# Peptides against a protein of PDB entry 4QMF: the designs that were tried, part 98

Target 1, 175 residues: chain A of PDB entry 4QMF
Amino acid sequence: ESSFMTLFPKYRESYLKTIWNDVTRALDKHNIACVLDLVEGSMTVKTTRKTYDPAIILKARDLIKLLARSVPFPQAVKILQDDMACDVIKIGNFVTNKERFVKRRQRLVGPNGNTLKALELLTKCYILVQGNTVSAMGPFKGLKEVRRVVEDCMKNIHPIYHIKELMIKRELAKR

## One batch from the design tools (peptide; made by RFdiffusion4, then SolubleMPNN)

Design b2_p21_3_s1 (from b2_p21_3, 10 letters changed)
Fold by OpenDDE base, seed 5:
Structure b2_p21_3_s1 (fold): chain B 175 residues (1-175), chain A 21 residues (1-21)
Amino acid sequence: as target 1 above (175 residues)
Amino acid sequence: EEELDEELDKLSREILEEKER
């Protein structure tokens, strides 16, 4: 039997408590067991003898990973769908200076979140910037594009170049 | 950098408006 565990920050505890019954229900459909440990601050998912598809445990692992990184449940639970993939991009180690980090992260988001929303549309992904990570959900091709834009932004490559490229690709795909 | 930021925001808004149509 397979088991995966992830830790979550203390500030996430209250939310996770409120949605854990929904998590349990969603995973029960696949005969995946789950445990929320408030003392340790962890989430665990496990296969059972009744688990039909052994691959679903990997999606369950991704679910708790996304939840730990502040993705809301209604969005995170979509990872259990066959056509959905996810990526958690660590951005905290690209820049040593905190002020520079904040500036580059804000550039990725843009005024009123416009840049991030535009990137979501262009890549057909959901994207959440939280702390030192960017969580993304969507098709594999879109996720690859998101990671490129995010990492390059943290490397001080302005997102505008990628956005323009993605716009061109989108227009070509409509034909 | 500031000029590119402004251009990016303008472009982003255009992309968002196209979706609404």
Scores: peptide ipSAE 0.695, ipTM 0.946, DockQ to the pose 0.967
Fold by OpenDDE base, seed 3:
Structure b2_p21_3_s1 (fold): chain B 175 residues (1-175), chain A 21 residues (1-21)
Amino acid sequence: as target 1 above (175 residues)
Amino acid sequence: EEELDEELDKLSREILEEKER
């Protein structure tokens, strides 16, 4: 039997408590057991003797990882789909200066979140910028593009260059 | 960089508008 555990920050506790029955129900469909430990502040997923697909445990692992990083359950649960992948991009280590970090992070999001929404459309991904991480869900190709844009942005490469490139690629794909 | 920010926002809005069609 395989088991994975993820710690979550205290501020997520209330939310996780409210949705945990939904998590349980979603994982029960795959015969994956799960445990929410409020004392430790952890989520655990486990295969059972009834688990048919051994690969689903990896998706369950990703589910709790996403939930720990503030991805809402209705979005995070989509990770259980075969065609859905995810990535958690750590952005806090690229810049030591807090003000510079905030500026670059805001540049990635853009006014009213327009840049982020545009990037989501271009990559066919869901993207959540929260704290020192960017969580993304979508096709593997799209996730690679998201990671490139995000990391380059934190390296002071303006997202506009990547957005333009993605726009061109999108137009070519329509042909 | 501010100019690029403005251009990026413009492009972003254009992309979003295309989806609404």
Scores: peptide ipSAE 0.695, ipTM 0.946, DockQ to the pose 0.940
Fold by OpenDDE base, seed 2:
Structure b2_p21_3_s1 (fold): chain B 175 residues (1-175), chain A 21 residues (1-21)
Amino acid sequence: as target 1 above (175 residues)
Amino acid sequence: EEELDEELDKLSREILEEKER
């Protein structure tokens, strides 16, 4: 049997409590057990004797990881689909100066979130920027592109260069 | 940098508008 646990910040507790029955129901379909520990502030998933697909536990691990980082359940639960992958990108360690960090993070998001939404469309991914983490869900190829744009942005490479590149790639893929 | 930010926003909006079509 396999088990995975993730910690979540206190501010997520209320939300996680409200959706945990839905989490349980979603995982029950795969015979994966789950536990929400409000004292420790953790979520746990584990295989059971009835788990037929041993690989699904890894997706369950990813589910709780996404939930811990503020991804809403209706989006996060899609990770259980076979064709869906995710990535959690730590962005807090690229810049030591807080103001510089905030500026670069905001540049990634853009006015009204337009840059982020555009990036989502170009990569066919869902992207959430929260705190020191960027969570992304989608096809593996798109996730690789997202990580590159995100990390480079934190390294002071302006997203416009990557957006232009992705636009070209998108046009080529339509043919 | 500010100029690039404005250009990026313009491009982003164009991408979003294209999707709405």
Scores: peptide ipSAE 0.697, ipTM 0.946, DockQ to the pose 0.958
Fold by OpenDDE base, seed 1:
Structure b2_p21_3_s1 (fold): chain B 175 residues (1-175), chain A 21 residues (1-21)
Amino acid sequence: as target 1 above (175 residues)
Amino acid sequence: EEELDEELDKLSREILEEKER
């Protein structure tokens, strides 16, 4: 039997408590067991003797990983679908200067989140910027594009170049 | 860089508006 555990920050505790019954119900459909440990601050998923698809445990692992990174449950639970993948991009290690980090992270989001929303549409992904991580959900091709834009932005490559490139690619694909 | 930020925001809004159509 396989088991995976992830830690979550203290500020997520109240939310995770409120949705944990929904997590349990979603995983029960696949005969995956789950545990919320409030003392340790961890979530655990594990296969059972009734687990039919052995690969679903990896999706359950991804589910708790996404929840730990502030992805809301209605979005995170979509990871259990076969065609849905995810990526958690660590952005905190690209820049040592805090002000520079904040500036580059804000550039990725844009005014009113417009840049991020545009990137979501172009890549057909869900994207959440939280703290030192960017969580993304979608097709593998889109996820690769998101990671490139995010990491390059943190490396001081302006997102506009990638957005324009993605727009051109979209237009060419319609022909 | 500030000019690029403004251009990016404009472009982003255009993309969002196109999707709403």
Scores: peptide ipSAE 0.695, ipTM 0.946, DockQ to the pose 0.976

Design b2_p21_3_s2 (from b2_p21_3, 10 letters changed)
Fold by OpenDDE base, seed 3:
Structure b2_p21_3_s2 (fold): chain B 175 residues (1-175), chain A 21 residues (1-21)
Amino acid sequence: as target 1 above (175 residues)
Amino acid sequence: DEELDKELDELSKEILEEKKR
């Protein structure tokens, strides 16, 4: 039997409590057990004797990872689908200056979140920028593109160059 | 770069509008 645990920050506790029955129900369909430990501040997923697909435990692991990083349940639960992958990109270690970090992170999001929404459309991904991480869900190719844009942005490469490139690729794909 | 930021925002808006159609 396989088991995975993820810690979550205190501010996430209230939300996780409210959706945990839904998490349990979603995982029960795959015969994956789960536990929310409010004392430790952890989520655990486990295979059971009835687990048919051993690979689903890895998706369950990803589910709790996404939930811990503030991805809402209706979106995070999609990770259980076969065609859905995810990536959690750590962005807090690219710059030491807090102001520079905030500026580059904000550039990635853009006014009213327009840049991020545009990037989501171009990559066919869901993207959430929260704290020192960017959580993304979608096709593998799209996730690679997201990671490139995100990391380069934190390295002071302006997202516009990648957005233009993605637009060109999209147009070429229509032909 | 404020100029690139502005251009990116305009481009982003265009992409978003295309999706709405």
Scores: peptide ipSAE 0.697, ipTM 0.954, DockQ to the pose 0.970
Fold by OpenDDE base, seed 1:
Structure b2_p21_3_s2 (fold): chain B 175 residues (1-175), chain A 21 residues (1-21)
Amino acid sequence: as target 1 above (175 residues)
Amino acid sequence: DEELDKELDELSKEILEEKKR
């Protein structure tokens, strides 16, 4: 039997309590057990004797990881699909200066979230910027592109260069 | 770079508009 646990921040507790029945129902379809521990502030997933697919536990691990990073349940639960992967990119350690960090993080989002939405379309990914992490869901190729753009932005490489490159790649793929 | 930020926003809007078509 396999088990995975993740901690979540206190501000996430109320939401997790609200959706936990839905989490349980989604995982029950795969015979994966789950526990929400409000005292410790943790989520746990584990296989049971009835778990048929041994690989589904890894997706369940990813589910609770995404939920801990503020991804809403209707989006996070899609990780249980075979064709869906995810990545949690830590961005808080690239820059020590807080103002510089905030500025570079905001550049990823852009005015009215336009930059982020454009990046989502180009990579066919869902992307959420929250705190010191960026959570992404989508195909592996798209996730690789997202991580590159995100990390480079935090390294002071402007996203415009990558966006233009992705646009060109998209046009070439149509031919 | 403020200039690049503005250009990126304009480009992003164009990408989003293409989706609507």
Scores: peptide ipSAE 0.698, ipTM 0.954, DockQ to the pose 0.959
Fold by OpenDDE base, seed 2:
Structure b2_p21_3_s2 (fold): chain B 175 residues (1-175), chain A 21 residues (1-21)
Amino acid sequence: as target 1 above (175 residues)
Amino acid sequence: DEELDKELDELSKEILEEKKR
């Protein structure tokens, strides 16, 4: 049997309590057991004797990882689909200066979130910027593109260059 | 940087409008 555990920050506790029955129901369909530990501040998923697909535990691991990073349940639960992948990009260590970090993170999001929404469309991904992480869900190719844009932005490469490149790629793919 | 930020925002809006069509 396999088991995975993820810690979550205190500010997520109330939300996780609210949706945990939904998490349980979603995982029950795959015979994956789950536990929410409010004392430790952790989520655990584990296979059972009735688990028929051993690979589903890895998706369950990803589910709790996404939930811990503030991804809403209705979006996070899509990770259980076979064609859906995810990535959690750590952005907190690229810049030592706090103000510079905030500026670059905000540049990634853009006014009214327009830059992020545009990036989502171009990559066919869901993207959430929260704290020191960026969570993304979508096709593997799109996720690779998202990670490049995100990391380069934190390295002071302006997103506009990548957005233009992705626009060209999208137009070529429509043919 | 500010100029590029403005250009990026305009470009983003164009992308979003294209999706709405």
Scores: peptide ipSAE 0.698, ipTM 0.954, DockQ to the pose 0.961
Fold by OpenDDE base, seed 5:
Structure b2_p21_3_s2 (fold): chain B 175 residues (1-175), chain A 21 residues (1-21)
Amino acid sequence: as target 1 above (175 residues)
Amino acid sequence: DEELDKELDELSKEILEEKKR
């Protein structure tokens, strides 16, 4: 039997408490057990003797990982679908200067979140920028593109170059 | 990079408007 545990920050505790019954219900459909430990600040998922699909535990692991990074449950639970993948991109270690970090992170999001929304459409992904991480959900090809844009942005490569490239690719795909 | 920021925002808006159609 397989088990995975992830820690979550204190500010996430209140929300996780409110949705944990929904998490339990979603995982019960796959005979995956789960535990929310408020003292330790952890979430755990584990296979049971009744787990039919051994691969579902990896998706359950991804679910709690996404929840720990502030992805809301209605979106995060979609990871249990066969056609859905995810990526958690750590962005906090690219820049040591806090002001520079904030500026580059804001550039990725854009005014009113327009840049991020555009990137979501171009890659067919869900993207959430929170703290020192970017969480993304979608097809593998789209996720690869998201990671490139995000990391390059933190390396001071302006997102406009990638957006233009993705726009061209989209137009070609429509033909 | 303010000029590139403005251009990116305009492109983003265009992409968003196209989706609304």
Scores: peptide ipSAE 0.697, ipTM 0.954, DockQ to the pose 0.972

Design b2_p21_3_s3 (from b2_p21_3, 9 letters changed)
Fold by OpenDDE base, seed 2:
Structure b2_p21_3_s3 (fold): chain B 175 residues (1-175), chain A 21 residues (1-21)
Amino acid sequence: as target 1 above (175 residues)
Amino acid sequence: EEELDKELDELSRKILEEKER
């Protein structure tokens, strides 16, 4: 049997409590057990004797990881689909100066979130920028592109260069 | 940088508008 646990910040507690029955129901379909520990502030997933697919536990692990980082359940639960992958990109360690960090993070998001939405379309990914992490869900190829744009942005490479590149790639893929 | 920011926003909006069509 396999088990995975993730911690979540206190501000997520209320939300996680409200959706935990839905989490349980979603995982029950795969015979994966789950526990929400409000004292420790953790979520746990584990295989059971009835788990037929041993690989699904890894997706369950990813599910709780995404939930811990503010991804809403209706989106996060899609990770249980076979064709869906995810990535959690730590962005807090690229810049020591807080103001510089905030500026670069905001640049990634853009006015009204336009940059982020455009990046989502170009990569066919869902992307959430929250705190010191960027959570992404989608095809592996798209995730690789997202990580590159995100990390480079934190390294002071302006996203415009990558957006232009992705636009070209998108046009080529439509043909 | 501010100029690049503006250009990026313009490009982003174009991308978004294209999908809405």
Scores: peptide ipSAE 0.705, ipTM 0.951, DockQ to the pose 0.930
Fold by OpenDDE base, seed 1:
Structure b2_p21_3_s3 (fold): chain B 175 residues (1-175), chain A 21 residues (1-21)
Amino acid sequence: as target 1 above (175 residues)
Amino acid sequence: EEELDKELDELSRKILEEKER
């Protein structure tokens, strides 16, 4: 039997408590067991003797990973679908200067989140910027594009170049 | 960079508006 555990920050505790019954119900459909440990601040998923698909445990692992990174349950639970993948991009290690980090992260989001929303549409992904991580969900091709834009932005490559490129690619694909 | 930021926001809004149509 396989088991995976992830830690979550204290500020997520109240939310995770409120949705944990929904997590349990979603995983029960696949005969995956789950545990919320409020003392340790961890979530655990594990296979059972009734688990039919051995690969679903990896998706369950991804589910708790996404929840730990502030992805809301209605979005995170979509990871259990076969065609849905995810990526958690660590952005906190690209820049040592805090002000520079904040500026580059804000550039990725844009005014009113417009840049991020545009990137979501172009890549067909869900994207959440939280703290030192960017969580993304979608097709593998889109996820690769998101990671490139995110990491390059943190490396001081302006997102506009990638957005223009993605727009051109989309236009060419319609022809 | 500030000019690029403004251009990016304008472009982003256009992309969003096209999707809403």
Scores: peptide ipSAE 0.703, ipTM 0.952, DockQ to the pose 0.976
Fold by OpenDDE base, seed 3:
Structure b2_p21_3_s3 (fold): chain B 175 residues (1-175), chain A 21 residues (1-21)
Amino acid sequence: as target 1 above (175 residues)
Amino acid sequence: EEELDKELDELSRKILEEKER
């Protein structure tokens, strides 16, 4: 049997408590057991003797990882779908200066979140910028593009260059 | 940098508008 555990920050506790029955129900469909430990502040997923698909445990692992990083359950649960992948991109280590970090992170999001929403459309991904991480869900190709844009942005490469490139690729795909 | 930010926002809005069609 396989088991994976993820710690979550204290500020997520209340939310996780409210949705844990939904998590349990979603994982029960795959005969994956799960445990929310409020004392340790952890989530655990486990295969059972009834688990049919051994690969689903990896998706369950990703589910709790996403939940720990503030992805809402209705979105995070989509990771259990076969065609859905995810990525958690750590962005906090690219810049030591806090103000510079904030500026670059804001540049990625854009006014009213427009840049982020546009990037989501271009990559066919869900993207959440929270704290020192960017969580993304979608097709593998799209995730690679998201990671490139995000990391380059934190390296002071303006997202506009990537957005333009993605726009061109999108137009070519329509032909 | 500010000019690029402006252009990026304009492009972003354009992309979003195209979805609404």
Scores: peptide ipSAE 0.703, ipTM 0.951, DockQ to the pose 0.942
Fold by OpenDDE base, seed 5:
Structure b2_p21_3_s3 (fold): chain B 175 residues (1-175), chain A 21 residues (1-21)
Amino acid sequence: as target 1 above (175 residues)
Amino acid sequence: EEELDKELDELSRKILEEKER
């Protein structure tokens, strides 16, 4: 039997408590067991003898990973769908200076979140910037594009170049 | 950088508006 565990930060505890019954219900449909440990601050998912599809445990692993990184449950649970993939991009190690980090992260988000929303549309992904990570959900091709834009932004490559490129690709795809 | 930031925001808003139509 397979088991995966992830830790979550203390500030996430209250929310996870409120939605854990929903998590349990969603995973029960696949005969995946789950445990929320408030003492350790961890989430665990496990296959059972009744688990039909052994691959679903990997999606369950991704679910708790997304939840730990502040993705809301209604969005995170979509990872259990066959056509949905996810990526958690660590952005905290690209820049040593905190002020520079904040500036580049804000550039990725943009005023009123416009840049991020535009990127979501262009890539057909959900994207959440939280702390030192960016969580994304969507098709594999879109996720690859998101990671490129995010990492390049943290490397001081302005997102505008990628946005323009994605716009061109989108227009070509409509034909 | 500020000029590119402004241009990016304008472009982003354009993309968002096109979706609503």
Scores: peptide ipSAE 0.702, ipTM 0.951, DockQ to the pose 0.938

Design b2_p21_3_s4 (from b2_p21_3, 9 letters changed)
Fold by OpenDDE base, seed 3:
Structure b2_p21_3_s4 (fold): chain B 175 residues (1-175), chain A 21 residues (1-21)
Amino acid sequence: as target 1 above (175 residues)
Amino acid sequence: EEELDKELNKLSEEILKEKER
């Protein structure tokens, strides 16, 4: 039997408590057990004797990982689908200067989140920027593109270059 | 860089408008 645990920040506790019954119900369909520990501030998923597909535990692991990074449940639960993958990109280690970090992170998001929304459409991914991480969900091809744009942005490569490239690729794919 | 930021925002808005159509 396999088990995975993820810690979550204190500010996420209220939300997680609210939706935990929904998490349990979603995982029960796959005979995956789950535990919310409010004292430790952790979520745990584990296989049971009734778990039919042992690989589903990895998706359950990803589910709690996404939830810990502020992804809403209705979006995060989609990770249990076969065609959905996710990536958690750590962005806090690219720049030591706090002001520079904030600036580059904001550039990735853009005014009113427009840049991020555009990137989501171009890659067919869901993307959430929170703290020192970027959470993404979607097809593997799209996730690869998201990671490239995100990391390059933190390396001071302006997102506009990648956005233009993705626009061209999208147009070509329609033909 | 500010010019690129402005251009990126314009481009993003165009992409979003295309979705709404």
Scores: peptide ipSAE 0.685, ipTM 0.946, DockQ to the pose 0.967
Fold by OpenDDE base, seed 5:
Structure b2_p21_3_s4 (fold): chain B 175 residues (1-175), chain A 21 residues (1-21)
Amino acid sequence: as target 1 above (175 residues)
Amino acid sequence: EEELDKELNKLSEEILKEKER
C-alpha cells in the first residue's frame, strides 16, 4: 500500500480543519484513506485494500500538496479529475534580496491581479501566488507555460514578452 | 521597467475584456 504525507504551516490549520470532512468524502469515492494531524501539522493520504485505481493515490498526494499551499478546497479537489494536472513552483530561491523578491512577485501578479488573471486565461490554468510558492492547475501544456513565465519573472525577465507570445498563440489557435 | 509595466497592464486589461464579451 502507498501513502504520502505533507506538512502544512500553522496559519493553514483552521481552514484545513473546516474542510477536512469534504476532503474525506471526496477521497472516499476512490477508497483513499486520509488523516489530518493537527498536532504534527500534517495531512496523510493512503491507499486501501479497496482502492481500485492505484494511480489515484498520486492525485491524492497532489491534493494535499495544493491544500498545504493555500489553494482552496473547491479548486484543489479538481485535481482528482483525470484531465487535470498541477504544478507547485518554488519562487523563494531565485532572489536573495527581499525587496527585489517582493517587487518581482508583484510584477507577476500585476495591478489588481490583472497580469495573473490574463495569464490564467491565456494558459487555461488556475494560478495562485502565495508566499514563496506559486500553485497552478490545468492542462500540461498550460502548466509548462505558467512555469516558464513565473521563473523568468523571478529571473528579472519581464512577463510582457511571454504575454505577447501567448496572445499570438491564442489567436492562431482560434483559426 | 515602469513603461513595460504599464504596457503589460494595458494588455492584461484587454485580455480580460475580451473574455467578458
Scores: peptide ipSAE 0.687, ipTM 0.947, DockQ to the pose 0.975
Fold by OpenDDE base, seed 1:
Structure b2_p21_3_s4 (fold): chain B 175 residues (1-175), chain A 21 residues (1-21)
Amino acid sequence: as target 1 above (175 residues)
Amino acid sequence: EEELDKELNKLSEEILKEKER
């Protein structure tokens, strides 16, 4: 039997407590056990003797990983669907200068989150920028595109080039 | 870069507007 554990930051504790019954219910449908440890600050998922699909434990692992990175439960729980994948992109190590990091992260988000929302539409992904990570959910192709845009942005490649490229690709796909 | 930022925002707004249609 398999188990996975992830740590979560202290500021996430209150939220996780409020939704943990919902997490349990969602995982129970797949006969996956879960534990919220408030002392350690961890979430654990485990297969049981009744777990039918051996692959579901990996999705459960992804669920708690997403929750630890501030993805809301109603969105994160969609990872249990077969057609949904996720990616957690670490962005904190691309730039050593804090001000430069903040600037590039803000460029990715854009005014009123417009850039991020546009990127979500173009890639058919959900994207959340939080702290030093970007969490994304969607089809594998879209996730690959998101990671490229995010990492390149942190490498000082302006997102506009990728957005234009994605727009062209979308138009070509409609033909 | 500031000019590119403005252009990107304009483009993003256009994309968002298309969805609302």
Scores: peptide ipSAE 0.688, ipTM 0.947, DockQ to the pose 0.947
Fold by OpenDDE base, seed 2:
Structure b2_p21_3_s4 (fold): chain B 175 residues (1-175), chain A 21 residues (1-21)
Amino acid sequence: as target 1 above (175 residues)
Amino acid sequence: EEELDKELNKLSEEILKEKER
C-alpha cells in the first residue's frame, strides 16, 4: 500500500470540510481512500486492495497538494485526468526583503490579474498565486514555461521579456 | 520598471482581447 499526506493551513479548514465529500467521491472512482484530519490539519490519500492503477495514487497526492495551496476543487480535481500535470512553485525564498517580495509577486499577477491571465493563455495552464506558492496545472511544456517566468520574476527579471517570447512561440504554433 | 509594467499590461490586454474574439 502507498499513502501520502499533506498539511494545510488553518484558513483552508472550512473550505476543505465543505468539499471533502466531493473529494471522496472523485477518488472512490479510482478506489483511492482519503482522510481529512481536522485536528492535525492534514489530508491523506492511500491505495486500497481494489486500486487498479497504482500510478493514480501519485495524482491523488497532487490533488491534496493543490487543495492545500488554495486551488479550488473543481479545478484541482482535473489533476486526476491522464493528460493533466501540475506544479507547486515555492516563491517565498527568492527574496529576503518582504516588500520586494510583495512587489515582485504583484508584478507577476499584474493589474486586475491581466499578466497572470495572459500567461495562462500563452502556456495553456491554470495558474494561482497564493501566499508563498504558485500553483499551476496544464501540459508539461506549459508548466515548464510557467515555472521559468515565475522564478525569473522573483529574481527581478521582468515578465515582459518572457511574455513577448511566448507570444512569438504561440504565433508560430498556430501555423 | 514602471514603463515596463505599463507595456506589459498593454500586451496582456491585447492577448486577452484576442481570446475574446
Scores: peptide ipSAE 0.689, ipTM 0.947, DockQ to the pose 0.970

